# Peptides against a protein of PDB entry 2C5K: the designs that were tried, part 27

Target 1, 91 residues: chain A of PDB entry 2C5K
Amino acid sequence: EDPFQQVVKDTKEQLNRINNYITRHNTAGDDDQEEEIQDILKDVEETIVDLDRSIIVMKRDENEDVSGREAQVKNIKQQLDALKLRFDRRI

## One batch from the design tools (peptide; aimed at target 1 R17)

Design b2_p23_8_s1 (made by RFdiffusion4, then SolubleMPNN; from b2_p23_8, 13 letters changed)
Fold by OpenDDE base, seed 3:
Structure b2_p23_8_s1 (fold): chain B 91 residues (1-91), chain A 23 residues (1-23)
Amino acid sequence: as target 1 above (91 residues)
Amino acid sequence: MKEEEERLKEISEKQRKKLEEFP
């Protein structure tokens, strides 16, 4: 598996893990796990920037068709936005 | 591109370490 796909996989696993946690903990707290979730969400935002950067490099240096990779990043962004909304709406 | 691949590998390693520590 190429490094780009590995990052995509890891990022989706992070988001799914948080989503499952929220399902089990539907009320907002102020413990170490809430802080950990916020840290991971921030890391995912930065990872998306890193993925977009890698796509730019592939376009520039390799002249490759990156449409598939762009769609994957778009999907991660959508998943992140949905999760943020769910996380923030907890009472 | 090689440098970019190494950067992504490092990101993946950090992500996996963080995830294994999360409940």
Scores: peptide ipSAE 0.568, ipTM 0.910, DockQ to the pose 0.832
OpenDDE base, seeds 1, 2, 4, 5: peptide ipSAE 0.564, 0.571, 0.567, 0.567; ipTM 0.909, 0.910, 0.910, 0.910; seed 2 fails the geometry check

Design b2_p23_8_s2 (made by RFdiffusion4, then SolubleMPNN; from b2_p23_8, 14 letters changed)
Fold by OpenDDE base, seed 4:
Formats: structure tokens, sequence, C-alpha cells
Structure b2_p23_8_s2 (fold): chain B 91 residues (1-91), chain A 23 residues (1-23)
């Protein structure tokens, strides 16, 4: 397994699971996992940084086409932003 | 690439550990 693709998959899975959890817990006050979700979202942000660094290294040191990987990271960033918005807007 | 792969593997393991909290 390609480590980059594994991380992409795991990151998307994490975001999906949190999104599903929020669906079941759409009231902030009734959610006992608020802090854990926040921590995971921060972990995802840090993971995205590492994915971006990996792309930079591939482009620089390995001279590989990174367009596909850049698109994947872009998609993850969009998914994260959407989830953050949903999380913050819970009533 | 070797260093980057190691970092990504660590990230994957960390995320997998967190996934256990949200089945």
Amino acid sequence: as target 1 above (91 residues)
Amino acid sequence: KKKEDEELKKRSEKLKEKLKKFP
C-alpha cells in the first residue's frame, strides 16, 4: 500500500465517521465527545500538512506528476472545512 | 521519500487509533 493513499483513505474515513456522528448528535450540549472531535479535527489538519509536504518532496526530489495527489488533498481540505462548519453550527 | 513515508505511516497509525473512538 502506498503510504500517501493510505493516509488519504484514513483521513477521509475519519472525517466521514465524525460527520455521521454529528448527524446523530446535532446538539452541541448533548455531545459528550466535543473535545475528542476537536482533537481529531486538529489531527486531520496536521495530517494535511504532512500530505502537502509529501507532495512537495515528490515534485522536487522525485520529479513525479503530483496533479492527482494535489486534487486528493484539495478534496480532503474541502471536506474538512465543510465538517468544521457543520460542527461549529450545531445548536 | 523514505522519511516522508515514515511520517505518513505514523499519521496513518494515529488516525487509525482515533477511528476506534468512532466506529
Scores: peptide ipSAE 0.294, ipTM 0.834, DockQ to the pose 0.839
OpenDDE base, seeds 1, 2, 3, 5: peptide ipSAE 0.291, 0.133, 0.293, 0.293; ipTM 0.833, 0.690, 0.834, 0.833

Design b2_p23_8_s3 (made by RFdiffusion4, then SolubleMPNN; from b2_p23_8, 13 letters changed)
Fold by OpenDDE base, seed 2:
Structure b2_p23_8_s3 (fold): chain B 91 residues (1-91), chain A 23 residues (1-23)
Amino acid sequence: as target 1 above (91 residues)
Amino acid sequence: KEEEDKRLEEISKKLKEKLKKFP
């Protein structure tokens, strides 16, 4: 198991669940699920920082090709930004 | 590398716990 890939997978799974929830709930609510989504989105932001740090370490300490991992993180960032927009645009 | 892997594993564990919490 590659721990980096596991984090990517888990992060994407969270984002996918949120995306599906927003699809089913296009009206903003005040329930516990809305608060949980906000918390998860914040956690994802922090996880992205951690992933970037991991890439920096690999570049510096391991001198490994990280282009694929950078692309994965970029994709997650794009998903996060899209979800934030969807989440905030709800009435 | 090993230390970083362990850090990432812990992050993964936290994420998985959050996944269990959110339906």
Scores: peptide ipSAE 0.320, ipTM 0.818, DockQ to the pose 0.844
OpenDDE base, seeds 1, 3, 4, 5: peptide ipSAE 0.312, 0.314, 0.307, 0.313; ipTM 0.812, 0.813, 0.808, 0.813

Design b2_p23_8_s4 (made by RFdiffusion4, then SolubleMPNN; from b2_p23_8, 14 letters changed)
Fold by OpenDDE base, seed 2:
Structure b2_p23_8_s4 (fold): chain B 91 residues (1-91), chain A 23 residues (1-23)
Amino acid sequence: as target 1 above (91 residues)
Amino acid sequence: MEEENERLKKISEKLKEKLKKFP
């Protein structure tokens, strides 16, 4: 598996695990876990930037069709945004 | 792309480490 796809996979896995946690914890509770979630969400934001950078490099250096990869990043961004809303709107 | 791929590999490893927080 190429490194880009690995990062995509790992990022989605992070979001899925947090989403599952939020599903089980629909109220804010353990401050340590809440802080960790916030940190991971921030890391995901930075990872999205890293993925976009990779796409830019790929376009420039390889001149490949990156539409599929751009769609993947867009999907991750949408998943992140949805998760942020779930996280922030908890009682 | 080799350098970029190595960077992505490191990012992946970092992410995998963070995954341990939510098994």
Scores: peptide ipSAE 0.427, ipTM 0.870, DockQ to the pose 0.838
OpenDDE base, seeds 1, 3, 4, 5: peptide ipSAE 0.425, 0.424, 0.421, 0.426; ipTM 0.868, 0.867, 0.867, 0.869; seed 5 fails the geometry check

## One batch from the design tools (peptide; aimed at target 1 I40 T47)

Design b2_p24_1 (made by RFdiffusion4)
Pose (drawn by RFdiffusion4):
Structure b2_p24_1 (pose): chain A 89 residues (1-28, 31-91), chain P 24 residues (1-24)
Amino acid sequence: EDPFQQVVKDTKEQLNRINNYITRHNTADDQEEEIQDILKDVEETIVDLDRSIIVMKRDENEDVSGREAQVKNIKQQLDALKLRFDRRI
Amino acid sequence: MEEAREERLENVEKLREQTNELEE
């Protein structure tokens, strides 16, 4: 919807795509470099979402708690995924 | 994966432009 919500949706979907891939290919791979690149891009995307919340919090007419919860959720999804990726054997 | 990555990075650019406008 708004640019923030679209990036949140894209990020969750991106992470979910890699997660589904890892389930199918859980051995240690054609997509190895590609997954690392995408996960790094996602880290930097989260920094952009955090910066966006910092700026919007300056506006007293904005409650950023919903956006903060979304970013916290995405970080949790990323952390759980990174470990699954790291542990393919 | 790559197509979804490119689209997401285009949408991040829009968010960055909006955030800069709000900061100004």

Design b2_p24_1_s1 (made by RFdiffusion4, then SolubleMPNN; from b2_p24_1, 16 letters changed)
Fold by OpenDDE base, seed 3:
Structure b2_p24_1_s1 (fold): chain B 91 residues (1-91), chain A 24 residues (1-24)
Amino acid sequence: as target 1 above (91 residues)
Amino acid sequence: LREALKKLREKRKELIEETKKREE
């Protein structure tokens, strides 16, 4: 796999892991895991920026069809937003 | 989670490098 697809895969898996954690911990805690999740979410946000940059470059320089990649990034953004909402709504 | 994060950061770094290469 190319780096883009690998990053997409790893990002989604990371978000899934966090989602599963929230399922097991539906109340906000004050432990190291909560801080780690915050760090991961920040990294995912930055990763999305990098994914978008990659797409922009492909459009501009390579003039390739990036609709599939755009859809993948959109899906990740939606997954992140849903996860953030779930994370923040914990009591 | 930490090992997965490390992997993500590693692959993200590869993506950034590839993107920069294409921008040149």
Scores: peptide ipSAE 0.542, ipTM 0.904, DockQ to the pose 0.903
OpenDDE base, seeds 1, 2, 4, 5: peptide ipSAE 0.540, 0.535, 0.541, 0.540; ipTM 0.904, 0.903, 0.904, 0.904

Design b2_p24_1_s2 (made by RFdiffusion4, then SolubleMPNN; from b2_p24_1, 12 letters changed)
Fold by OpenDDE base, seed 3:
Structure b2_p24_1_s2 (fold): chain B 91 residues (1-91), chain A 24 residues (1-24)
Amino acid sequence: as target 1 above (91 residues)
Amino acid sequence: LREAREELLKKVKELRKETEEREK
């Protein structure tokens, strides 16, 4: 019912997928799923932008307490940044 | 994820329209 929470949930699942891939693949470019993972990373990045926009709009329009949602997005950003670093550091 | 994001953006668009109407 809450599209924000649904997006967060799905994003978390994508991050988990990326994490599992990285843990199983320490070498870059030697797997057919490499491009898919790169696409997922980009998709999550774009999703975070949309999540931030939603918070801004909700804060402005509904004057609701969005601190909880901000914390959720912050957590997702942190996870993504960590995964991107791990992904890029693969040899 | 795309479907969920589309629903989110739809909601954002609705909220944005409501805000614009109030600001007029």
Scores: peptide ipSAE 0.302, ipTM 0.746, DockQ to the pose 0.159
OpenDDE base, seeds 1, 2, 4, 5: peptide ipSAE 0.298, 0.300, 0.299, 0.302; ipTM 0.739, 0.748, 0.746, 0.745

Design b2_p24_1_s3 (made by RFdiffusion4, then SolubleMPNN; from b2_p24_1, 12 letters changed)
Fold by OpenDDE base, seed 3:
Structure b2_p24_1_s3 (fold): chain B 91 residues (1-91), chain A 24 residues (1-24)
Amino acid sequence: as target 1 above (91 residues)
Amino acid sequence: LREALERLREKVEELRKKTEELEK
C-alpha cells in the first residue's frame, strides 16, 4: 500500500477510536483525558493539512490525477468535523 | 513528496500510540 493511502487509513482509524471513546465517556466527570483527546484531534487536523499539501504537490510537480485523493481527504475532513462537534457537545 | 508522506506515516503511527493509551 502506498504511503498516502496508509496515512488516510490510519487517520480514519484514529478518528474512529476517539469516536468510540467519546461514546463510552459522554457524561460530565466521566473523562479524565480531555487534554489528550484535544491533542489527538489537533494532530489529526495537522495531518489533514499536510495531506492537502501533498495533493497540491502531486498536481503541480507530478502532474497526477488527484481526484480520488481529494475525495478521500474531503471524507476525512467531514469525519473530523463531525467528531469535533460531538466532542464539544458532551454533557 | 515520498519522503514527506513517509514522515506523515510516522506521525500517524505516534497518534496510534496515543489512542492506545487513551483506550486503557
Scores: peptide ipSAE 0.365, ipTM 0.856, DockQ to the pose 0.062
OpenDDE base, seeds 1, 2, 4, 5: peptide ipSAE 0.365, 0.360, 0.357, 0.361; ipTM 0.856, 0.854, 0.853, 0.854

Design b2_p24_1_s4 (made by RFdiffusion4, then SolubleMPNN; from b2_p24_1, 12 letters changed)
Fold by OpenDDE base, seed 4:
Structure b2_p24_1_s4 (fold): chain B 91 residues (1-91), chain A 24 residues (1-24)
Amino acid sequence: as target 1 above (91 residues)
Amino acid sequence: LEEQRKELLEKVKELRKETEEKEK
């Protein structure tokens, strides 16, 4: 896999792990992992920026069809937003 | 979580490096 696909895979895996954590810890309690989760979510936001930049460069220099990659990034953004909502709604 | 976080960050560094090289 190229770096883009690896990052996509790892990002989704990270979000899935957080989602699973929330399932096991559906109450806000400032667990030791809580701050780490917040940091990871920020890391993912920054990762999305890097993914988008990669796509822009590919459009410019490689002149390849990037529609598939754009769809992947869109999916990650949706997954992130859903996870943020779930995380913030914990009682 | 931390191990996967570190792995992600390392792969992001690789992606960023590749992107920056192409941006020049």
Scores: peptide ipSAE 0.524, ipTM 0.893, DockQ to the pose 0.857
OpenDDE base, seeds 1, 2, 3, 5: peptide ipSAE 0.521, 0.524, 0.523, 0.522; ipTM 0.892, 0.893, 0.893, 0.892

Design b2_p24_2 (made by RFdiffusion4)
Pose (drawn by RFdiffusion4):
Structure b2_p24_2 (pose): chain A 89 residues (1-28, 31-91), chain P 24 residues (1-24)
Amino acid sequence: EDPFQQVVKDTKEQLNRINNYITRHNTADDQEEEIQDILKDVEETIVDLDRSIIVMKRDENEDVSGREAQVKNIKQQLDALKLRFDRRI
Amino acid sequence: DLEEEEEVLEERHERIQEQLEEFP
């Protein structure tokens, strides 16, 4: 919807896509470099979401707690995914 | 500053959509 919500949705979907891929290919791969590149781009995307929250928090007419919870959720999803990716054997 | 951060999020959205199309 707003640019922030679109990026949140794209990130979760991007992480979910890789997660589904890892389930199907759980051995250690054609997409290895590609997954590393995408996960790094996701790390930097999260920095951009955090910065966006920092600026919006300066506005006293904004409650960013919902956005903060969404970013926290995404960081959890990334962390769980990174470990699954790292542990393919 | 808020408009600048929204433009950055629009650019991220466009790039992520391209990556979602390319990744299996």

Design b2_p24_2_s1 (made by RFdiffusion4, then SolubleMPNN; from b2_p24_2, 13 letters changed)
Fold by OpenDDE base, seed 4:
Structure b2_p24_2_s1 (fold): chain B 91 residues (1-91), chain A 24 residues (1-24)
Amino acid sequence: as target 1 above (91 residues)
Amino acid sequence: EKKEEEEILKERSKKLREKLKKFP
């Protein structure tokens, strides 16, 4: 499989799993799990940087149409931002 | 450089998948 698409899939799956966890745990009572979520969210942020860089390389060096990939990354960013908001709103 | 970026993404994917087990 295309590494880009694999990462997109894995990133969205990770965000979905965290989102489901937050739904089941609407209060921040487990410090260990909270720290783990923060670590994963940071990993996702770094993954997005790598996805964007790969798109730049595709445009510059491979002359590929990246409009679809740009839309995918945009969607992931929106999903991440929404999840961060839910995560931070918990008390 | 595309090959290098693909390897970076493969590693990111591996890392993300390893952490999936923490939130089944």
Scores: peptide ipSAE 0.564, ipTM 0.901, DockQ to the pose 0.859
OpenDDE base, seeds 1, 2, 3, 5: peptide ipSAE 0.563, 0.560, 0.559, 0.558; ipTM 0.901, 0.901, 0.900, 0.900

Design b2_p24_2_s2 (made by RFdiffusion4, then SolubleMPNN; from b2_p24_2, 13 letters changed)
Fold by OpenDDE base, seed 3:
Structure b2_p24_2_s2 (fold): chain B 91 residues (1-91), chain A 24 residues (1-24)
Amino acid sequence: as target 1 above (91 residues)
Amino acid sequence: EIEEEKEILEKRSKELKEKLKKFP
């Protein structure tokens, strides 16, 4: 499988699982779990950096149409931002 | 180089899969 598409899939799945956890836990829970969520969100941010870099390299070195990949990354960024908002608003 | 970027993404995917186990 295309590693780019695999990462997109894994990232969205991770965000969905955290979102589901937050839905079940509208207040801050165990400190260890909260810290783990923060770590995962940070990992997702770094993943987005890696995805964007791969797009830049692909456009530069292979002259391929990357519009679809750019749209996928944009969608992940929007999902991440929405999740961060939900996470931070919990009491 | 695109192959190096693919390797980075593969490692990232593996890391995310490990983290995913913490939230079944």
Scores: peptide ipSAE 0.369, ipTM 0.842, DockQ to the pose 0.839
OpenDDE base, seeds 1, 2, 4, 5: peptide ipSAE 0.367, 0.196, 0.372, 0.365; ipTM 0.842, 0.733, 0.844, 0.840; seed 4 fails the geometry check

Design b2_p24_2_s3 (made by RFdiffusion4, then SolubleMPNN; from b2_p24_2, 11 letters changed)
Fold by OpenDDE base, seed 4:
Structure b2_p24_2_s3 (fold): chain B 91 residues (1-91), chain A 24 residues (1-24)
Amino acid sequence: as target 1 above (91 residues)
Amino acid sequence: EKEEEEKKLEERSKKLRKKLEEFP
């Protein structure tokens, strides 16, 4: 599989897992995984940087149409932002 | 450079999957 698509899949899967976890632990301090979640979210942010860099290289060096990939990254960013908001809203 | 970026993405995937596997 294309490494880009694999990363997209893994990123969304990780965000979904955290989102589902928050559903079951919707109160801050209700669990001992807050630090782990924060670390994973940071890893996702760094992954998005690498995805964007990959797109830049494809546009510049490979002359590929990256519209679909840009849309995928945009979707991941939106999912991440929504999850961060949900995570931070926990009381 | 494309290969270098793909290598970075592969490592990101491994890390994400490892964390997913270890997450309770």
Scores: peptide ipSAE 0.645, ipTM 0.933, DockQ to the pose 0.824
OpenDDE base, seeds 1, 2, 3, 5: peptide ipSAE 0.641, 0.641, 0.639, 0.640; ipTM 0.933, 0.932, 0.932, 0.932; seeds 1, 2, 5 fail the geometry check

Design b2_p24_2_s4 (made by RFdiffusion4, then SolubleMPNN; from b2_p24_2, 13 letters changed)
Fold by OpenDDE base, seed 5:
Structure b2_p24_2_s4 (fold): chain B 91 residues (1-91), chain A 24 residues (1-24)
Amino acid sequence: as target 1 above (91 residues)
Amino acid sequence: EKEEEMERLKERSKKLKEKLKKFP
């Protein structure tokens, strides 16, 4: 499988799982996983940086059409932003 | 350099998969 597509899939799955966890734990402090969630969100941010870097290399060095991949990363960024907002709004 | 970036992404995938175990 294409490593780029694998990472896209894994990243979206991670965000989905955290989103589902927040649904079950919508009160801040009612669980012991807050720090772990924050760490994972940071990992996702760094993963997005690596995805973008790979796209830059494909455009620059391989002269490939990356419009589809750019759209995928944009979608992940939107999902991350929505999740961060939800996480921060827990009361 | 493309291959280098793909290897980096493979490592990211491994890391994310390990973290997934914490939130089934």
Scores: peptide ipSAE 0.424, ipTM 0.876, DockQ to the pose 0.852
OpenDDE base, seeds 1, 2, 3, 4: peptide ipSAE 0.417, 0.422, 0.421, 0.423; ipTM 0.873, 0.875, 0.874, 0.874

Design b2_p24_3 (made by RFdiffusion4)
Pose (drawn by RFdiffusion4):
Structure b2_p24_3 (pose): chain A 89 residues (1-28, 31-91), chain P 24 residues (1-24)
Amino acid sequence: EDPFQQVVKDTKEQLNRINNYITRHNTADDQEEEIQDILKDVEETIVDLDRSIIVMKRDENEDVSGREAQVKNIKQQLDALKLRFDRRI
Amino acid sequence: EEEEIEENLEKLREETQELEDKLD
């Protein structure tokens, strides 16, 4: 919807796509470099979402708690995924 | 699809910059 919500949706989807891939290919791979690149891009994307919240919080007419919760959720999804990726054997 | 995701992120960055300038 708004640019922030679209990036949140894209990020969750991008993480979910890699997660589904790892389930199917849980051995340690054609997509290894690609996954690392995308996960790094997701880390930097979360920094951009955080910065966007920092600026919006300056506006007293904005409640950023919903957006903060969404970013926290994404960070959790990323953390759970990174461990699954790291532990392919 | 990756290009579209980068375009969406660029829109967020531009919008955040416009809001920061407005608030300053």

Design b2_p24_3_s1 (made by RFdiffusion4, then SolubleMPNN; from b2_p24_3, 13 letters changed)
Fold by OpenDDE base, seed 4:
Structure b2_p24_3_s1 (fold): chain B 91 residues (1-91), chain A 24 residues (1-24)
Amino acid sequence: as target 1 above (91 residues)
Amino acid sequence: DREEFKKRLEELREETKKKEEELE
């Protein structure tokens, strides 16, 4: 198994979890799981750092094509940003 | 599973580290 792709998969699952939580909880602080969701958000952020580092290193190798990986991470970042915005805007 | 996730993340980090070392 490709560690990069597995991490991407895991990250997307985490984002999906967050999305579902936001959908069910439009009010901030109304559930004991909110702290867990916040932790997951941070986990995703930190994971993106690791994904980016992987890409940066791989880009130093001319034999590696990272365009697909960059697109994947870009998509994850966009999803995360959208979710963070939705999460933080809850009243 | 969080532990599995952490494991996968570590695998990624190790792979990255290994690659970086190879490029040195």
Scores: peptide ipSAE 0.677, ipTM 0.938, DockQ to the pose 0.939
OpenDDE base, seeds 1, 2, 3, 5: peptide ipSAE 0.676, 0.675, 0.676, 0.675; ipTM 0.938, 0.938, 0.938, 0.938

Design b2_p24_3_s2 (made by RFdiffusion4, then SolubleMPNN; from b2_p24_3, 13 letters changed)
Fold by OpenDDE base, seed 4:
Structure b2_p24_3_s2 (fold): chain B 91 residues (1-91), chain A 24 residues (1-24)
Amino acid sequence: as target 1 above (91 residues)
Amino acid sequence: MREEFRKKLEELRRETEEKEKELE
């Protein structure tokens, strides 16, 4: 089992939840779930730190190709940044 | 955070730490 890929998968699921929430709640403070969504955003940020640490360690091993994992984390970061922007711009 | 997510994250952290120790 590859915990990196599972964490990536779970993180993407959380990003999808945030995306769905923003789509349904275009106004800030719409419901009681907003605080939970904010917590999920923080959880994803912290998870990315752990993913990056994993990649950094792998990069120290010349026998491991990290390009694929770096691309995955880059994609997650881009999705997170886009969602943060959308979330913060809600009126 | 879901419990299963937390467990997998902890697993990732542990494996990362173990690998880092091997590289020292």
Scores: peptide ipSAE 0.506, ipTM 0.889, DockQ to the pose 0.866
OpenDDE base, seeds 1, 2, 3, 5: peptide ipSAE 0.499, 0.495, 0.506, 0.501; ipTM 0.886, 0.885, 0.888, 0.887; seeds 1, 3 fail the geometry check

Design b2_p24_3_s3 (made by RFdiffusion4, then SolubleMPNN; from b2_p24_3, 12 letters changed)
Fold by OpenDDE base, seed 3:
Structure b2_p24_3_s3 (fold): chain B 91 residues (1-91), chain A 24 residues (1-24)
Amino acid sequence: as target 1 above (91 residues)
Amino acid sequence: ERKEFKEKLEKLRKATEEKEKELE
């Protein structure tokens, strides 16, 4: 029902998939799924832009409380940054 | 599955646009 929460949910699931992939594949370029993982990483990056835009628009309405949503996006950004670091540091 | 994700993302974008219009 809530498109924001649905996107957040799916994004977190994607991040979890990436995390599991990195755990199983500590060597870069040795798996056919790596390209898909890279695509998912990019998808999450672009999704964050849309999530932020949603929050920015909502913040224009004084009757809307976006603190919870901001925290969710912040958490997603932190997870993404950590995963990107781990992904890039693979040998 | 990426396709379905993109569809949900589009729903978010549209909802944002609608909200933005409501605020105008």
Scores: peptide ipSAE 0.704, ipTM 0.942, DockQ to the pose 0.907
OpenDDE base, seeds 1, 2, 4, 5: peptide ipSAE 0.703, 0.702, 0.702, 0.702; ipTM 0.941, 0.941, 0.941, 0.941

Design b2_p24_3_s4 (made by RFdiffusion4, then SolubleMPNN; from b2_p24_3, 12 letters changed)
Fold by OpenDDE base, seed 1:
Structure b2_p24_3_s4 (fold): chain B 91 residues (1-91), chain A 24 residues (1-24)
Amino acid sequence: as target 1 above (91 residues)
Amino acid sequence: SMKKFKENLEKLRKETKEKEEELE
């Protein structure tokens, strides 16, 4: 499989894990997994940078269409931003 | 899994680097 698509899939799985954690833990610091979830959020942020770098390189090749990949990354960014907001608003 | 995630990420980074070098 294409590494880009696999990373996108893996990233979405991590976001889903974070979403499920937030729904079960509305209070900050009430679980031993709290720090791990925070680390995953940071890892996803860094992964998005790598995905964008990949797209930038592809755009330099006139024979490659990146519109679909840009849309995928945009969607991931939107999901991440929403989850970060929900995670940070926990008390 | 997180392990597979990291492995796939490394593959992406490697591919990106190689492609960028080919374009230079």
Scores: peptide ipSAE 0.588, ipTM 0.907, DockQ to the pose 0.924
OpenDDE base, seeds 2, 3, 4, 5: peptide ipSAE 0.578, 0.581, 0.581, 0.579; ipTM 0.904, 0.905, 0.904, 0.904

Design b2_p24_4 (made by RFdiffusion4)
Pose (drawn by RFdiffusion4):
Structure b2_p24_4 (pose): chain A 89 residues (1-28, 31-91), chain P 24 residues (1-24)
Amino acid sequence: EDPFQQVVKDTKEQLNRINNYITRHNTADDQEEEIQDILKDVEETIVDLDRSIIVMKRDENEDVSGREAQVKNIKQQLDALKLRFDRRI
Amino acid sequence: DMEEMDEVLKERHEKLQEQKDRIP
């Protein structure tokens, strides 16, 4: 919807796509470099979402707690995924 | 500042859409 919500949706989808891939290919791979690149781009995307929240918080007419919860959720998804990726054997 | 951050998030969205189908 708004640019923030679209990036949040794209990120969760991007992470979910890699997660589904890892389930199918859980051995240590054609997509290895590609996954690392995308995960790094997702880390920098989260920094952009955080910065966006910082600026919006300056506006007293904005409650950013919903956006903060969404970013926290995405950092959890990323953390759980990174460990699954690291542990393919 | 809010509008500048919105332009950054639009550009980020465009980049994420280019990466969408890179992983099968």

Design b2_p24_4_s1 (made by RFdiffusion4, then SolubleMPNN; from b2_p24_4, 13 letters changed)
Fold by OpenDDE base, seed 4:
Structure b2_p24_4_s1 (fold): chain B 91 residues (1-91), chain A 24 residues (1-24)
Amino acid sequence: as target 1 above (91 residues)
Amino acid sequence: EIEEEKKRLEEISKRLEEKKDRIP
């Protein structure tokens, strides 16, 4: 198993869960669950940093072609940004 | 080191799996 791909998969699944939550809760709230979503979004941000670090290590230590992995991380970042925008714009 | 990095990613995956049900 490639742990990088597993993390990518898990991260995208988490973002999808948040997206589904927003769809079901498309109004701003002061619920503890809303704070939990914020915490998970921050956790995803930290996970992305770890993914980027792993890419740097692969390039440096293994001299691997990481273009595909970089594209995957870019996609996750775009998904995160779009989701954060949706989450914050709810009224 | 690549092996340490792989182990770190595995731990991250484990953490994400444990938190997958945090969202109602």
Scores: peptide ipSAE 0.566, ipTM 0.913, DockQ to the pose 0.800
OpenDDE base, seeds 1, 2, 3, 5: peptide ipSAE 0.565, 0.565, 0.560, 0.562; ipTM 0.912, 0.913, 0.911, 0.912

Design b2_p24_4_s2 (made by RFdiffusion4, then SolubleMPNN; from b2_p24_4, 14 letters changed)
Fold by OpenDDE base, seed 2:
Structure b2_p24_4_s2 (fold): chain B 91 residues (1-91), chain A 24 residues (1-24)
Amino acid sequence: as target 1 above (91 residues)
Amino acid sequence: EIEEQKKVLEERSKELEKKKNVIP
């Protein structure tokens, strides 16, 4: 069982959904959906923390090659940062 | 502890899944 890969997949899917939403909603508004998206973004940030912790544990306790997983998390972080930039720049 | 981290990730997956259809 590898929940790491499932979480990576779930996270990227959520980020993609948000990205699509931003594309369709280029203006920010006082909308409940905006708040929900903000909550999801926070969930993703917390998820990234947990992913990083899992990598640290794998490297420390099992001395496993974590380079692939680190690359995946890096990619998610980049995707999140780009998304947050788009989300926040909306007028 | 790897098993603990796996449990944490499983919970994160559940949380993300719960909000899968929140975004229109």
Scores: peptide ipSAE 0.668, ipTM 0.930, DockQ to the pose 0.810
OpenDDE base, seeds 1, 3, 4, 5: peptide ipSAE 0.666, 0.665, 0.666, 0.665; ipTM 0.930, 0.929, 0.930, 0.929

